# Designs tried in a protein design run: peptides against a protein of PDB entry 6B4J. Part 27

Target 1, 315 residues: chain A of PDB entry 6B4J
Amino acid sequence: DITMQWYQQLQDASMQCVLTFEGLTNSKDSQAKKIKMDLQKAATIPVSQISTIAGSKLKEIFDKIHSLLSGKPVQSGGRSVSVTLNPQGLDFVQYKLAEKFVKQGEEEVASHHEAAFPIAVVASGIWELHPRVGDLILAHLHKKCPYSVPFYPTFKEGMALEDYQRMLGYQVKDSKVEQQDNFLKRMSGMIRLYAAIIQLRWPYGNRQEIHPHGLNHGWRWLAQILNMEPLSDVTATLLFDFLEVCGNALMKQYQVQFWKMLILIKEDYFPRIEAITSSGQMGSFIRLKQFLEKCLQHKDIPVPKGFLTSSFWRS

## One batch from the design tools (peptide; made by RFdiffusion4, then SolubleMPNN)

Design b1_p11_3_s2 (from b1_p11_3, 7 letters changed)
Fold by OpenDDE base, seed 4:
Structure b1_p11_3_s2 (fold): chain B 315 residues (1-315), chain A 11 residues (1-11)
Amino acid sequence: as target 1 above (315 residues)
Amino acid sequence: EPLPEVKKFKK
């Protein structure tokens, strides 16, 4: 399976990255520990500062991240920090940065859907300049949310139930599995972030270049979902999340082909979702239904709430 | 690149 090969290649690259900076991570040297902490803060704090407030602030954050990845010194916690402070510094920062972007999907976007757009535009812009960060974003995203690939992990003989639950994307702490509502909330955040990344370009970059992971991957994702059996509650939830965030962009890009896809979703795939939806899961089902019906009736997909406008970039 | 095809569900 080509999809699974791609998944595994990204996971392998991520694992190799971890091995590369293991010396920095496991060092008992006080100076190495200090460097590690400084680099970790320099990589993650700017991402946490991303907000919907002003385009100028977002540009400053982007420039800081790009400077750090470019080997330039940046100010973090009152100190000058550079990836050149350690031979494994760049790999470590790329990994932690990518991890933090996905974590913002998992946490911030999960709680505030509009936050997807400013986070995504920075991630997209950084990905364009630093492809390895993009690959690591995918690796972290795929590991936490296999539905972003998409695939459904299967239980293997001899596997512990907890390990299977983790493969499905559930958090398991102290032998307690995460509640379904929290699980879906986190998955939604990550899917929404992904759907935003594939459609957004950093406005101050070279627009002549092709998006490193663009809307063609959105089409791929939809096609793959439709070629899979629906999963109870999960498919209805994430399909809605995806279409709400990137449906307008897909409509503009693929036009008639997109509408054919949407009709196929409504007429062929939606009944399959209905067939596996329990009475307790009707919320996600109804939300998807209403969205599809409205879009088909109006022959339009609305621009998602929180989409960045020209006025944002002038702020 | 050609867009991925969606397999028609067997009715």
Scores: peptide ipSAE 0.053, ipTM 0.742, DockQ to the pose 0.674
Fold by OpenDDE base, seed 2:
Structure b1_p11_3_s2 (fold): chain B 315 residues (1-315), chain A 11 residues (1-11)
Amino acid sequence: as target 1 above (315 residues)
Amino acid sequence: EPLPEVKKFKK
């Protein structure tokens, strides 16, 4: 399966990255520990600042992240920090930065859907300039949310149930599995972030370049979802999340072909979702239904709430 | 690139 091969390649690359900076992460040296912490803060703090800022501040954050990745010194916690402080610094920062972007999907976007757009536009812009960060974003995203690939992890003989649950994307702490609502909320956040990334470009970049992971991947994701059996509650939830965030962009890009896909979703795939939807899961199902019906009735998919406008960039 | 084909679900 080409999709699974792609998944595995990204995971392998991510694992290799971790191994590459193991010396930095496992060092007992006090200076190395300090450098690690400084680099980690420099990589992650700017990302955490994205959700509540004006366009001008967003540019400052972008420039800071880009500077850090470019080997330039940046100010973090009142100190000058550079990836050149350690031979493994760049790999570590790229990994932690990518991890943080996905974490913002998992946490911030999960709680505040509109936050997807400013986070995504920065992520997209950084990805354009630093492809390895993009690959690592995908690796982190896919690991935390296999539905972003999409695929459904399978239980293997001899596997611990907790490990299987983790593979499905559940958090398991102290032998307690995450509640379904929290799980879906986190998955929704990550899917929404992904859906935003694939449609957004950093406005101050070279617009002549091709999006490193553009709307064609959105089409791929939808096609793959539709080629899979629906998963109870998960499919209805994430399909809605995806379409709400990037449906307008997909409509504009693919026009008649997108509408054909939307009709296919309604007529062929939606009944399959319905067949596996229990009474307790009707919320996600109804939400998807209402969305599809509204879009088809109006022959339009609304621009998602929180979409970045020209006025945002002038702020 | 050709758009991925959605396989018709076997009814």
Scores: peptide ipSAE 0.051, ipTM 0.742, DockQ to the pose 0.660; fails the geometry check
Fold by OpenDDE base, seed 5:
Structure b1_p11_3_s2 (fold): chain B 315 residues (1-315), chain A 11 residues (1-11)
Amino acid sequence: as target 1 above (315 residues)
Amino acid sequence: EPLPEVKKFKK
């Protein structure tokens, strides 16, 4: 399976990255610990500051992240911080930055869906300039949300149930598995972030270049989902999340072909989702159904709430 | 690049 090979390659690359900076992370030296903490803060704090408030602020955040990744000193916590402070600094920062983008998907976007767009446009812009960060974003995203690949992890003989639950994307703390609603909320956030990344480009970059991970991956995701058996509640939830965020962009890009895809979802895939949907899970199914029916009836998919407009960039 | 084909659902 080509998809699984690609997934494994991403995970291997991520693992190798961790190994490259283990000296920095495992050091007991006080100076090394200080550098590690400074670099971690410099990488992650700007991402946490991303908001829907002003385009000018978003540009400042982007410039700070890009400067850090470019080996320039940045101000963080009242100190000058640079990846050049340690030979492993760049690898560490790239990894932690990518991890933080995905974390904002599972936390911030999960709670505030409109936050997907400002986070995604920064992530996309950084990815364009720093491809390794993009690969690490995918590695983190796909590990936390296998449905973003998409694939469904399988239970292997001898595997502990908790390990299987973690592979499925559940948080397991103190031998307690995460509640299904919280799980789906986090998965939704990550899917929405992904759906935003694949359609957005940083407006101040070189727009002549091809998107490093564009809408063709959105089409691939939909095609793969449709080729898989639906999962109870999960498929209806995430398919809705994906279409709500990037359906308009896919419609504009693929036009008639995308409408054929939506018809296929309605006619062929909906009955399969319905067949596995319990009475207690009808909410997610009905939401997807109503969305798709409305889109097909109106022959239009609305621009998602929170989509960044020209007025945002002038603020 | 050709768009990924949705494989016919095995009925």
Scores: peptide ipSAE 0.049, ipTM 0.731, DockQ to the pose 0.587
Fold by OpenDDE base, seed 1:
Structure b1_p11_3_s2 (fold): chain B 315 residues (1-315), chain A 11 residues (1-11)
Amino acid sequence: as target 1 above (315 residues)
Amino acid sequence: EPLPEVKKFKK
């Protein structure tokens, strides 16, 4: 399977990245530990500061991240920090930055759906300038949310149940698996972030270049989901999240072809979802159904709440 | 690039 090969390549690249900076992470040297902490803060704090408040602030955050990745010194925690402080500094920062973007998906976006857009536009812009960060974002995202690929991890002979649960994206702590509602909430946040990334371009970049991971991947994702058997609760939840965030963009890009896909979802895929949906899980399916039926009826998909407008960039 | 094909579900 080409998709699984691609996924494995991303995971291999991510693992190789971790091995590359292992010297920095495992060092017992006091100075190396200090550098590691400073670099980690410099990579992650700007991402946590992303907000919907003002475009000017978002630009400042972007410029700071880009400067750090470009080997320039940045101010972090009252100190001058640079990836040049350690030979493994750049790899470490790229990895931690990518990890933090995905973490904002599973935490911030999960709780505040509108946060997907400012986070995604920064991630997209950084990805254009730093492709390795983009690959690492995908690696982190797909590992935490296999449904973003999409694929369903399979139980292998001899596998521990907890390891299988983790492969499915569940958090397992002290032999207790995460509750389904919390699991779906985190998965939703990551899918929404992904759906935002594939449609957004940083407005201050050279727009002559093709989006590094654009809407064609959104079409691919939908096509792959439709070619898979639905999972109870998961498929209905994530399909809704995806369509709510990027449905308008896909409609504008693919027009009649996208409407044909929506009709296919309604006519062919909904019965399959419904057949595996218990009465207690019907809420997610109903939400998806109502959304899609409304879109088909009105022949329009609304611009998602929180979408960045020209007024945002002038603020 | 050609858009990925959605396989018609066999009824």
Scores: peptide ipSAE 0.046, ipTM 0.735, DockQ to the pose 0.699

Design b1_p11_3_s3 (from b1_p11_3, 7 letters changed)
Fold by OpenDDE base, seed 5:
Structure b1_p11_3_s3 (fold): chain B 315 residues (1-315), chain A 11 residues (1-11)
Amino acid sequence: as target 1 above (315 residues)
Amino acid sequence: EPLPQVKKWKK
């Protein structure tokens, strides 16, 4: 399976990255520990400061992240911090930055869906300038949310149940598995972030270049989902999340072909989802169904709430 | 590259 091979390659590259900066992370030296902490803060704090408030503030955050990745000193916690403070500093920062973007999908976007767009546009812009950060974003995203690939992890003989649950994306703490609602909320956040990344370009970059991971990956994701048996509650939830965020963009890009895809979802895939949906899970399916039927009826897919407009960039 | 095609579900 080409998709699984690609997934494994991303995970291998991510693991190799971790090994590369192991000296920094495992150092007992007080100075190395300080550098690690400073670099981690410099990489992650700007991402946490991303908000829907003003385009100018978003640009400042972007510039700070880009400066850090470019080997320039940045101010963090009242200190001058640079990736040049340690030979492994750049790899560490790239990894932690990518991890933090996905974490914002998992936490911030999960709770506030509109936050997907400002986070995604920064991530997309950084990815364009720093491809390794993009690959690491995919690695972190796909590991935490296999449904973003998409694939459904399978239980293997001899596997511990907790390990299988973690592979599915569940958090397991103190032998307690995460509640299904919290799990789906986190998965939704990550899918929404992904759906936003694939359609957004940083407006101050070189627009002549092709998007490093554009809407063609959105089409691929949909096609792959439709080629898989639906998973109870998960498929209906994430398909809705994806279409709500990037359906308008896909419609504009693929036009008639995308409408054919939506008809196929309604006619061929909905019965399959419904067949595996329990009465308690019907809410997720109904939400998807109502959304898609409304889009087909109106021959339009609305621009998602929180989509960044020209007025945002002038603020 | 051609867009990935949805395989017809075998009825």
Scores: peptide ipSAE 0.109, ipTM 0.810, DockQ to the pose 0.654
Fold by OpenDDE base, seed 4:
Structure b1_p11_3_s3 (fold): chain B 315 residues (1-315), chain A 11 residues (1-11)
Amino acid sequence: as target 1 above (315 residues)
Amino acid sequence: EPLPQVKKWKK
């Protein structure tokens, strides 16, 4: 399976990255520990500062991240920090930065859906300039949310139940599995972030270049989902999340072809989702159904709430 | 690249 090969290649690259900077992370040297902490803060704090407030602030954050990845010194915690402070510094920063972007999907976007857009536009812009960060974003995303690939992990013989639950994307702490609502909330946040990344370009970059992971991957994701049996509650939830965030962009890009896909979802895929939906899960299905029916009726998909406008970039 | 096609589900 080509999809599974791609998944595994990204996971392998992520694992190799971790191995590369193990010297930095496992060092007992006080100076190495200090460098590690400074680099970790320099990589992650700017991402945490991303907000919907002003385009100018977002540009400052982007410039700081790009400077750090370019080997330039940046100010962090009152100190000058550079990836050149350690031979493994760049690999470590790329990994931690990518991890933090996905974590913002998992936490911030999960709670505030509109936050997907400012986070995604920075991630997209950084990905364009630093492809390795993009690959690591995908690796982290795929590991936490296999539905972003998409695939459904299978239980293997001899596997512990907890390990299977983790493969499905559940958090398991102290032998307690995460509640379904919290799980779906986190998955929704990550899918929404992904759906935003694939459609957004950093406005101050070279727009003549092709998006490193653009809307064609959105089409791929939809096609793959529709080629799979639906999973109870998960498919209806994440399909809605995806279409709400990037449906307008897909409509503009693929036009008639995209409308044919929406009709296919309504006519062929909805009955399959409905057949596996329990009475307690009907909320997710109804939400998806109502969204799709409204879009088909109006022959339009609304621009998602929080979408960045020209006025945002002038602020 | 050609867009991936959705396999028609047997009704």
Scores: peptide ipSAE 0.162, ipTM 0.827, DockQ to the pose 0.694
Fold by OpenDDE base, seed 2:
Structure b1_p11_3_s3 (fold): chain B 315 residues (1-315), chain A 11 residues (1-11)
Amino acid sequence: as target 1 above (315 residues)
Amino acid sequence: EPLPQVKKWKK
């Protein structure tokens, strides 16, 4: 399967990246430990500072991340930090940066859906300039949210239940599996972030270049989801999240073809979702149904809340 | 690249 091959290639690349900077991460040397901590902070703190407040602040954050990835010194924690401080510094920073972007989907976007857009536009812009960061974003995203690929992990003979739960994207701590609501919240955040990334371009970049992971991947994701049997609660939740965030963009890009896809969802896929939806899960299904029916009735998909406007970039 | 096709579910 081509999708699984792509998934595995990204995971292998991510694993190889980890192995590449293992010397830095496993070093007992005090200087190496200091460098590691400084690089980790330099990579992650700017991402945590991303907000919906001002476009100018977002530009400063972007420029700082780009400078760091370009081998330039940046100020972090009152220190000058550069990836050149260690031969494995760049690989480590790229990995940690990508991990942090996905973590912001998992945490910040999960709690504040509108946060998807400022995080995504920075991630997209960095991905355009640093393709390896983009691949690592996908690798982290796919590992935490297999539904972003999409695929459904299978239980293998001899596998521990906890390991299977982790493969499905659940957090398992102290032999306790994450509650379903928290799981879905985290998955929603990551899908929303992904849906925002594939449609957004950094406005200060070279607009003539093709998006490194654009709306064609959104269509691919949607098509693949629709070619799979729905999962209880998961499919209805994530399909809604995806369509709410990037449905307007897909509509504008694919027009009649996208409307045909929405009709297919309503007529052919909804009954399949409904058939596996329990009474306690009806909320996610109803939300998706109401959204789709409203879109079809109005012949329009609304611009998502939090979408970045020209006024944001002038602030 | 051609857009991935959604397989019609057999009703």
Scores: peptide ipSAE 0.131, ipTM 0.820, DockQ to the pose 0.706
Fold by OpenDDE base, seed 3:
Structure b1_p11_3_s3 (fold): chain B 315 residues (1-315), chain A 11 residues (1-11)
Amino acid sequence: as target 1 above (315 residues)
Amino acid sequence: EPLPQVKKWKK
């Protein structure tokens, strides 16, 4: 399976990255610990500062992240910080930066769906300039949300139930599994972020280059989802999230082919979702159904709330 | 690259 090979390759690359900076992370030296913390803050704080407020602020954040990844010193917490402070500094920063982008999907986008777009455009722009960060974003995303690949993890013989739950993307703390609503909320945030990344380009970059992970991956994701048996509540929720964020862009890109896919979802896939949906879970399915039927009726998919306009970039 | 095709579900 090509999809699973791709998944494994990204996980292997991520693991190799962790091994590469193990000296920095496991060091007992006080100076190394300080450098690690400074680098971690320099990588993650700018991402947390991403907001929907102003395009100018977003540009400043982008420039700061890019400068850090380029080996230039940046100001963080009142200190000058550079990846050159340690031989493993760049690998560590790339890993932590990618991790933070995914975490913003998991937390910020989960709570505020419109936040997907400013985070995604920065992530896309950084990915264009730093492909390794993009691969690490995918690795982190796939690990936290296997549905972003997509694949459904299977229970293996001898596996602990908690480990299986974690593989499915659930948080397990003190032998307590995360509630389904919180789980779906986090998964939704990550899928929405991904759906935004694949359609957005940083407006100040060299637009002559192809998007490093563009809408063709959106089509791939949809096709793969539709080729899999639906999961109760999960499939309906995430399919809605993806289509709400990326549907307009996919419509513009693939036009008639995309409409054929939407018809296929309605005619062939909805009955399969409905068949596995309990009465208590009908809310997610109804939301998906209403959205898709409205799109088909109007022959249009709305621009998602929070989509960045020209006015945003002039602010 | 050709777009992935959705397999027709066997009814």
Scores: peptide ipSAE 0.175, ipTM 0.842, DockQ to the pose 0.721

Design b1_p11_3_s4 (from b1_p11_3, 7 letters changed)
Fold by OpenDDE base, seed 5:
Structure b1_p11_3_s4 (fold): chain B 315 residues (1-315), chain A 11 residues (1-11)
Amino acid sequence: as target 1 above (315 residues)
Amino acid sequence: EPLPVVTRPVR
C-alpha cells in the first residue's frame, strides 16, 4: 500500500530527527539543559500566541518563527536565543515547532474551530520556507490522528490493548482510556487544522510557487475516505469537519468534479454511514446530513467561519 | 496530475 509506505517514511524521518538531536535532549550538562529549554520555549511560545485578533500580530509571530529557523537570534523569556547555541539546535527546534502546530490543532482548534485558520496560515507559510518543518508536521499529525492519512489502525495478535488504543489516537493515562467525546474533539481539531493548511498560503510569501501540500491532498483524502468502510461516529464527525473547513475551497478549485464527489458522498457513502450509526451517535450523523443536503440544495458551500479576509490582514 | 478516483469498496 503506497499510502502506508508514505506514512511509514514520514514516521521514520521523524524518528531519525529525534535521534539526531538526542545529544541535546539527553545531556546532563546544566548549560545544555538550559539551552534545550530556551530553544523549546522559543519554538513553542510563538505558536501558542497565534490568535484571531489581528493580522499584524500574526505577522510578528511568523517573522519570529522564521527568524529562529533561519539561525537568527530571537528574544524568548527575556533572553537571546538562537539555534546556533547547539549543533542539534535547528533539528530540535524544527521538531518541536512542528509538534506544537499539531498540538494546537489537538487543543486550541478542538475547542475553538475558528483558530484553525490563523494557525494554519502560519504553518503553511513556514512550510513553504522550511520544508522539513512541513514533513514533521505531517509526521506528528498522522501519528496522532491516523484518520488524517487516512487509515484505520488494526489490532494485531499479541498487541496490548492500550497500545492499540494509542494507535487509534486515544490518550491512555493511568490505564484509563480517553472518553470518546474528548477523543473525537481532539481528532476534529487536527482534521480541521489539516483542512485549513492545505488551502491557505501565507500572503506575504512568494505565491507564484505551488503550495507544498495543497488542495490536491484534500481531494486525495476524500477519495481515500470514500474508498474505506466508514467507522462508527468517527467518519461522520471527521468528514463533516473536513468539508466544513475546506469544502468551499475544494468547490472553487474542482468545480463540477467536486460536486460529483459531493453527490457520491450523499447518495452512495452516506447510506453506509447511516447503516453503522447507533441511536447514541445521531448528533454527528444529523450534522453531516444537514450539511450535505444544504450544500446540494443551495448549490453552494459556505465560506467557513473564521476564514481570514483582507480586513484581518489590515488589522 | 490526475485526481484520485473513488473506487467503490466491495461490500
Scores: peptide ipSAE 0.146, ipTM 0.787, DockQ to the pose 0.559
Fold by OpenDDE base, seed 2:
Parts: sequence; C-alpha cells; structure tokens
Structure b1_p11_3_s4 (fold): chain B 315 residues (1-315), chain A 11 residues (1-11)
Amino acid sequence: as target 1 above (315 residues)
Amino acid sequence: EPLPVVTRPVR
C-alpha cells in the first residue's frame, strides 16, 4: 500500500529527528537544559500567539518563527535565543514547532473553528520556506489523527487494547479512554487545520511556486475516504469538517470534476453512512446531509467562516 | 500527476 508506505516514511523521519536531538533532550547539564527550555519556548510561544485579530500581528509572528528557523537570534522570555546555541538546536526547534502547530489544531481549532485559518496560513508559509517542518507537521498530524491520512488502524494479535485505542487517536489516561465527543472534537480540529493548510498560501511569499502540500492532497484525501467503508459517527463528522473548510477551494480548483465527486458522495456514499448510523448519531449525519444538499441545490459551496480576507491583511 | 479516483464499485 503506497499510502501506508508514505505514512511509515513520515513516522520514521519523525523518529529519526527525535533520535538526532536526543542529546539535547536527555542532557543533565544545566546549560544544555537551559538552552532546551529557551528553544522550546521560542518555538512554541509564537504559535500560541496566533490569532484572528490583525494581519500585521500575524506577519510579526511569522517573521519571528522564520528568523528562528533561519539561525537568527530572536527574543524569547527576555532572552536572546538562537538554534546555533546547540548543534541539535535546529532539529529540536523544527520538531517542537511542528508539534505545536498540530496541537493548536487539536485544542484551539477544536474549540474555535475560525482559528484554523490564521494558524494554517502561518504553517503553510513556514512549510514553503522550511520543508522539513512540513514533513514533521504531517508526521504529528497523521499519528494523532490517522483519519487525516486516511486509514483505519487495525487491532493486531498481541496488541493491548489501550495501545489500539491510542492508535485510533483516543487519549487514554489511568486506563480510562477518552469520551467519544471529546475524541471527535479533537479529530475535527485537526482535520479542519489540515483542510485549511492545503488551500492557503502565505501572501508575502513567492506565490509563483507550487504549494508544498496543496489541494491535490485534498482530492486524494476525499478519494481515499470514498474508497473506504465509513465508520459510525467518525466519517460523517470529519467529512463535513473537511468539506466545510476546503470545499469552496476544491470547487474553484477542480470545478466539474469536484461536483461529480459531491454527487457521488450524495448518491452512493450517503446510503453507506446511513446504514451504520445509529439514532444517537443522527446529528452528524444530518449535518453532512444538509450541507451537501444545500451545496448541490445552490451549485455553490460557501466560503468558510473565518476565511482570511484582504481587509485582514491590511489590519 | 493525475488525480486519484474513487475505485470502489458504485452500488
């Protein structure tokens, strides 16, 4: 399976990255610990400051992240911080930065869907300049949300139930599995972030270049989902999340071909979703149904709420 | 690169 090979390569690269900066992570030296903490803060704090408030602030955050990744000193916590402070500093920062982007999908976007767009445009712009950060974003995203690949992890002989639950994306703490609603909320946030990344370009970059992970991956995701049997509640939820965020962009890019795909979802895939939907899960199904019916009726997919406009970039 | 297609048989 080509998709699984690609997924495994991403995970292997991520693991190799962790091994590369293990010396920094495991150091008992006081100076190394200080550098580690400074680098971790420098990588993650700017991402947490991303907001929908002003384009100028977003540019400042982008410039700070890019400067850090470029080996330039940045101010963090009242200190001058640079990846050059340690030979493993760049790898560590790239990993922690990518991890933080995905975490913002899992937490911030999950709670505030509009936050997907400012986070995604920064992530896309950084990815364009720093491809390794993009690969690490995918590695973190796909590990936490296998449905973003998409694939469904399988229970293997000898596997612990908790490990299987974690592979499915559930959090398991003290032998207690996460509630389904919280699980779906986190998965939704990550899918929405991904759907935003694949369509957005940083406006101050070289837009003549090809998007490093563009809308063709959105088409691939949809095609792969449609080739898989639906999962109860999960498929209806995440398919809606994906289409709400990037459906307009896919429509504009692929036009008639995309409409054929939407018709296929409505006519052929919906009955399969319905067949596995219980009465208690009808909410997600109905939401997807109503969205697709409205889009097909109006021959239009609305621009998602929170989409960044020209006025945002002038603020 | 050609776009992926839905290969599952239509029911």
Scores: peptide ipSAE 0.154, ipTM 0.796, DockQ to the pose 0.611
Fold by OpenDDE base, seed 1:
Structure b1_p11_3_s4 (fold): chain B 315 residues (1-315), chain A 11 residues (1-11)
Amino acid sequence: as target 1 above (315 residues)
Amino acid sequence: EPLPVVTRPVR
């Protein structure tokens, strides 16, 4: 399977990255520990500061992240920090930055859906300038949310149940599996972030180049989802999240072809979702159904709430 | 590049 090969290559690259900076992370030297902590803060704090308040502030955050990745010194915690402070510094920062973007999907976007757009536009812009960060974003995203690939992890003989649950994206702590509502909330946040990334370009970059991971991947995701059997509650939830965030963009890009896709979802895929939906899970299905029926009726998909406008960039 | 197509087998 070409998709699984691609996924495995991303995971292998991510694992190799971790091995590359293992010297920095495992060092007992006090100075190395200090550098590690400074680099980690420099990579992650700017991402946590991303908000919908002002475009100018978002630009400052972007410039700071880009400067750090470019080997320039940045101010963090009152100190000058640079990836040049350690030979493994750049690899470490790229990994931690990518991890933090996905974590913001998992946490911030999960709780505040509109936060997807400012986070995604920074991630997309950084990806254009630093492709390795993009690959690591995908690696982190797909590992935490296999449904973003999409694929369904399989139970293998001899596998512990907890390990299988983790592969499915569940958090397992003290032999307790995460509740389904919390699981779906986190998965929703990550899917929404992904759906935002594939449609957004940093407005201050060279937009003549092709998006490094653009809307064609959105089409691919939909096509692959539709080629798979639906999962109870999961498919209805994440399909809604995806379409709410990037449906308008896909409509604008693919026009009639995208409308045919929506009709296929309604006529062919909905019955398959409904057949596996229990009475307690009907809420997710109904939400998806109502959204799609409204879009088809009006022959329009609304611009998602929180979409960045020209006025945002002038603030 | 051609867009991916839904190719689910018809049962």
Scores: peptide ipSAE 0.145, ipTM 0.790, DockQ to the pose 0.579; fails the geometry check
Fold by OpenDDE base, seed 3:
Structure b1_p11_3_s4 (fold): chain B 315 residues (1-315), chain A 11 residues (1-11)
Amino acid sequence: as target 1 above (315 residues)
Amino acid sequence: EPLPVVTRPVR
């Protein structure tokens, strides 16, 4: 189908990118190794420095990332670093940067949901200026969280169970599969980051341009989820995460159409979730239920906690 | 762009 074709195209592009910079990554040359390390740090450290503290600091981080991607030298670890240091430097940096954004969803946002917004606004702004980074963000996100596509990976004949678990997004280390709670926590972080990206625009860019991956993809995601059978615990968890982060934005954008979708979720889809929910999974189910009921009752979806305000950008 | 339509999965 079209969704799987899109998924595969992004994965193929990501794989091709890796092959393109293989010379840099596999080099035994001391100088090449040094360049690789410097470029990797230059790409990833600024992303790790993203915080909810001040808009001015966020702008500095954005400018540094943009400068690096633009072929300008940046200071990293006390050294001047540029993608021009190696012919494969730009591809490598774009890949590693995209990987790091997704990793921040997986780790930072998973632990601190409010962190989604500052990370997402930087990612969105960089995506606007560097579309290839955006495609790579999607590729990394889809690989780690197939539910962001969304699709459910299937077990194929001859596949190892561990490989299937990895395809589902589980971490498998030393033949031990990740606990369900940790898995869902990571998936939640990535979905929340994605939900934030699709609604946020970098405030210092050209706002007249169309968002490179905007709220229409939010609608698509919801529609696709609703067209799929629910998964136990996963669907209730991630649907809540998504709606909590971008429900307000979708409401503002699509108005009555979105409310119709929300009603459909509550009346038609939610019972299907309930039917597959075990007693041990009631937490996620109840949370989604309460959220939907509250939104429908009040005819409003709250602005998510951590949403960036004008005061943030003046700090 | 037309919005995707939600269809009830046929079980």
Scores: peptide ipSAE 0.151, ipTM 0.789, DockQ to the pose 0.540

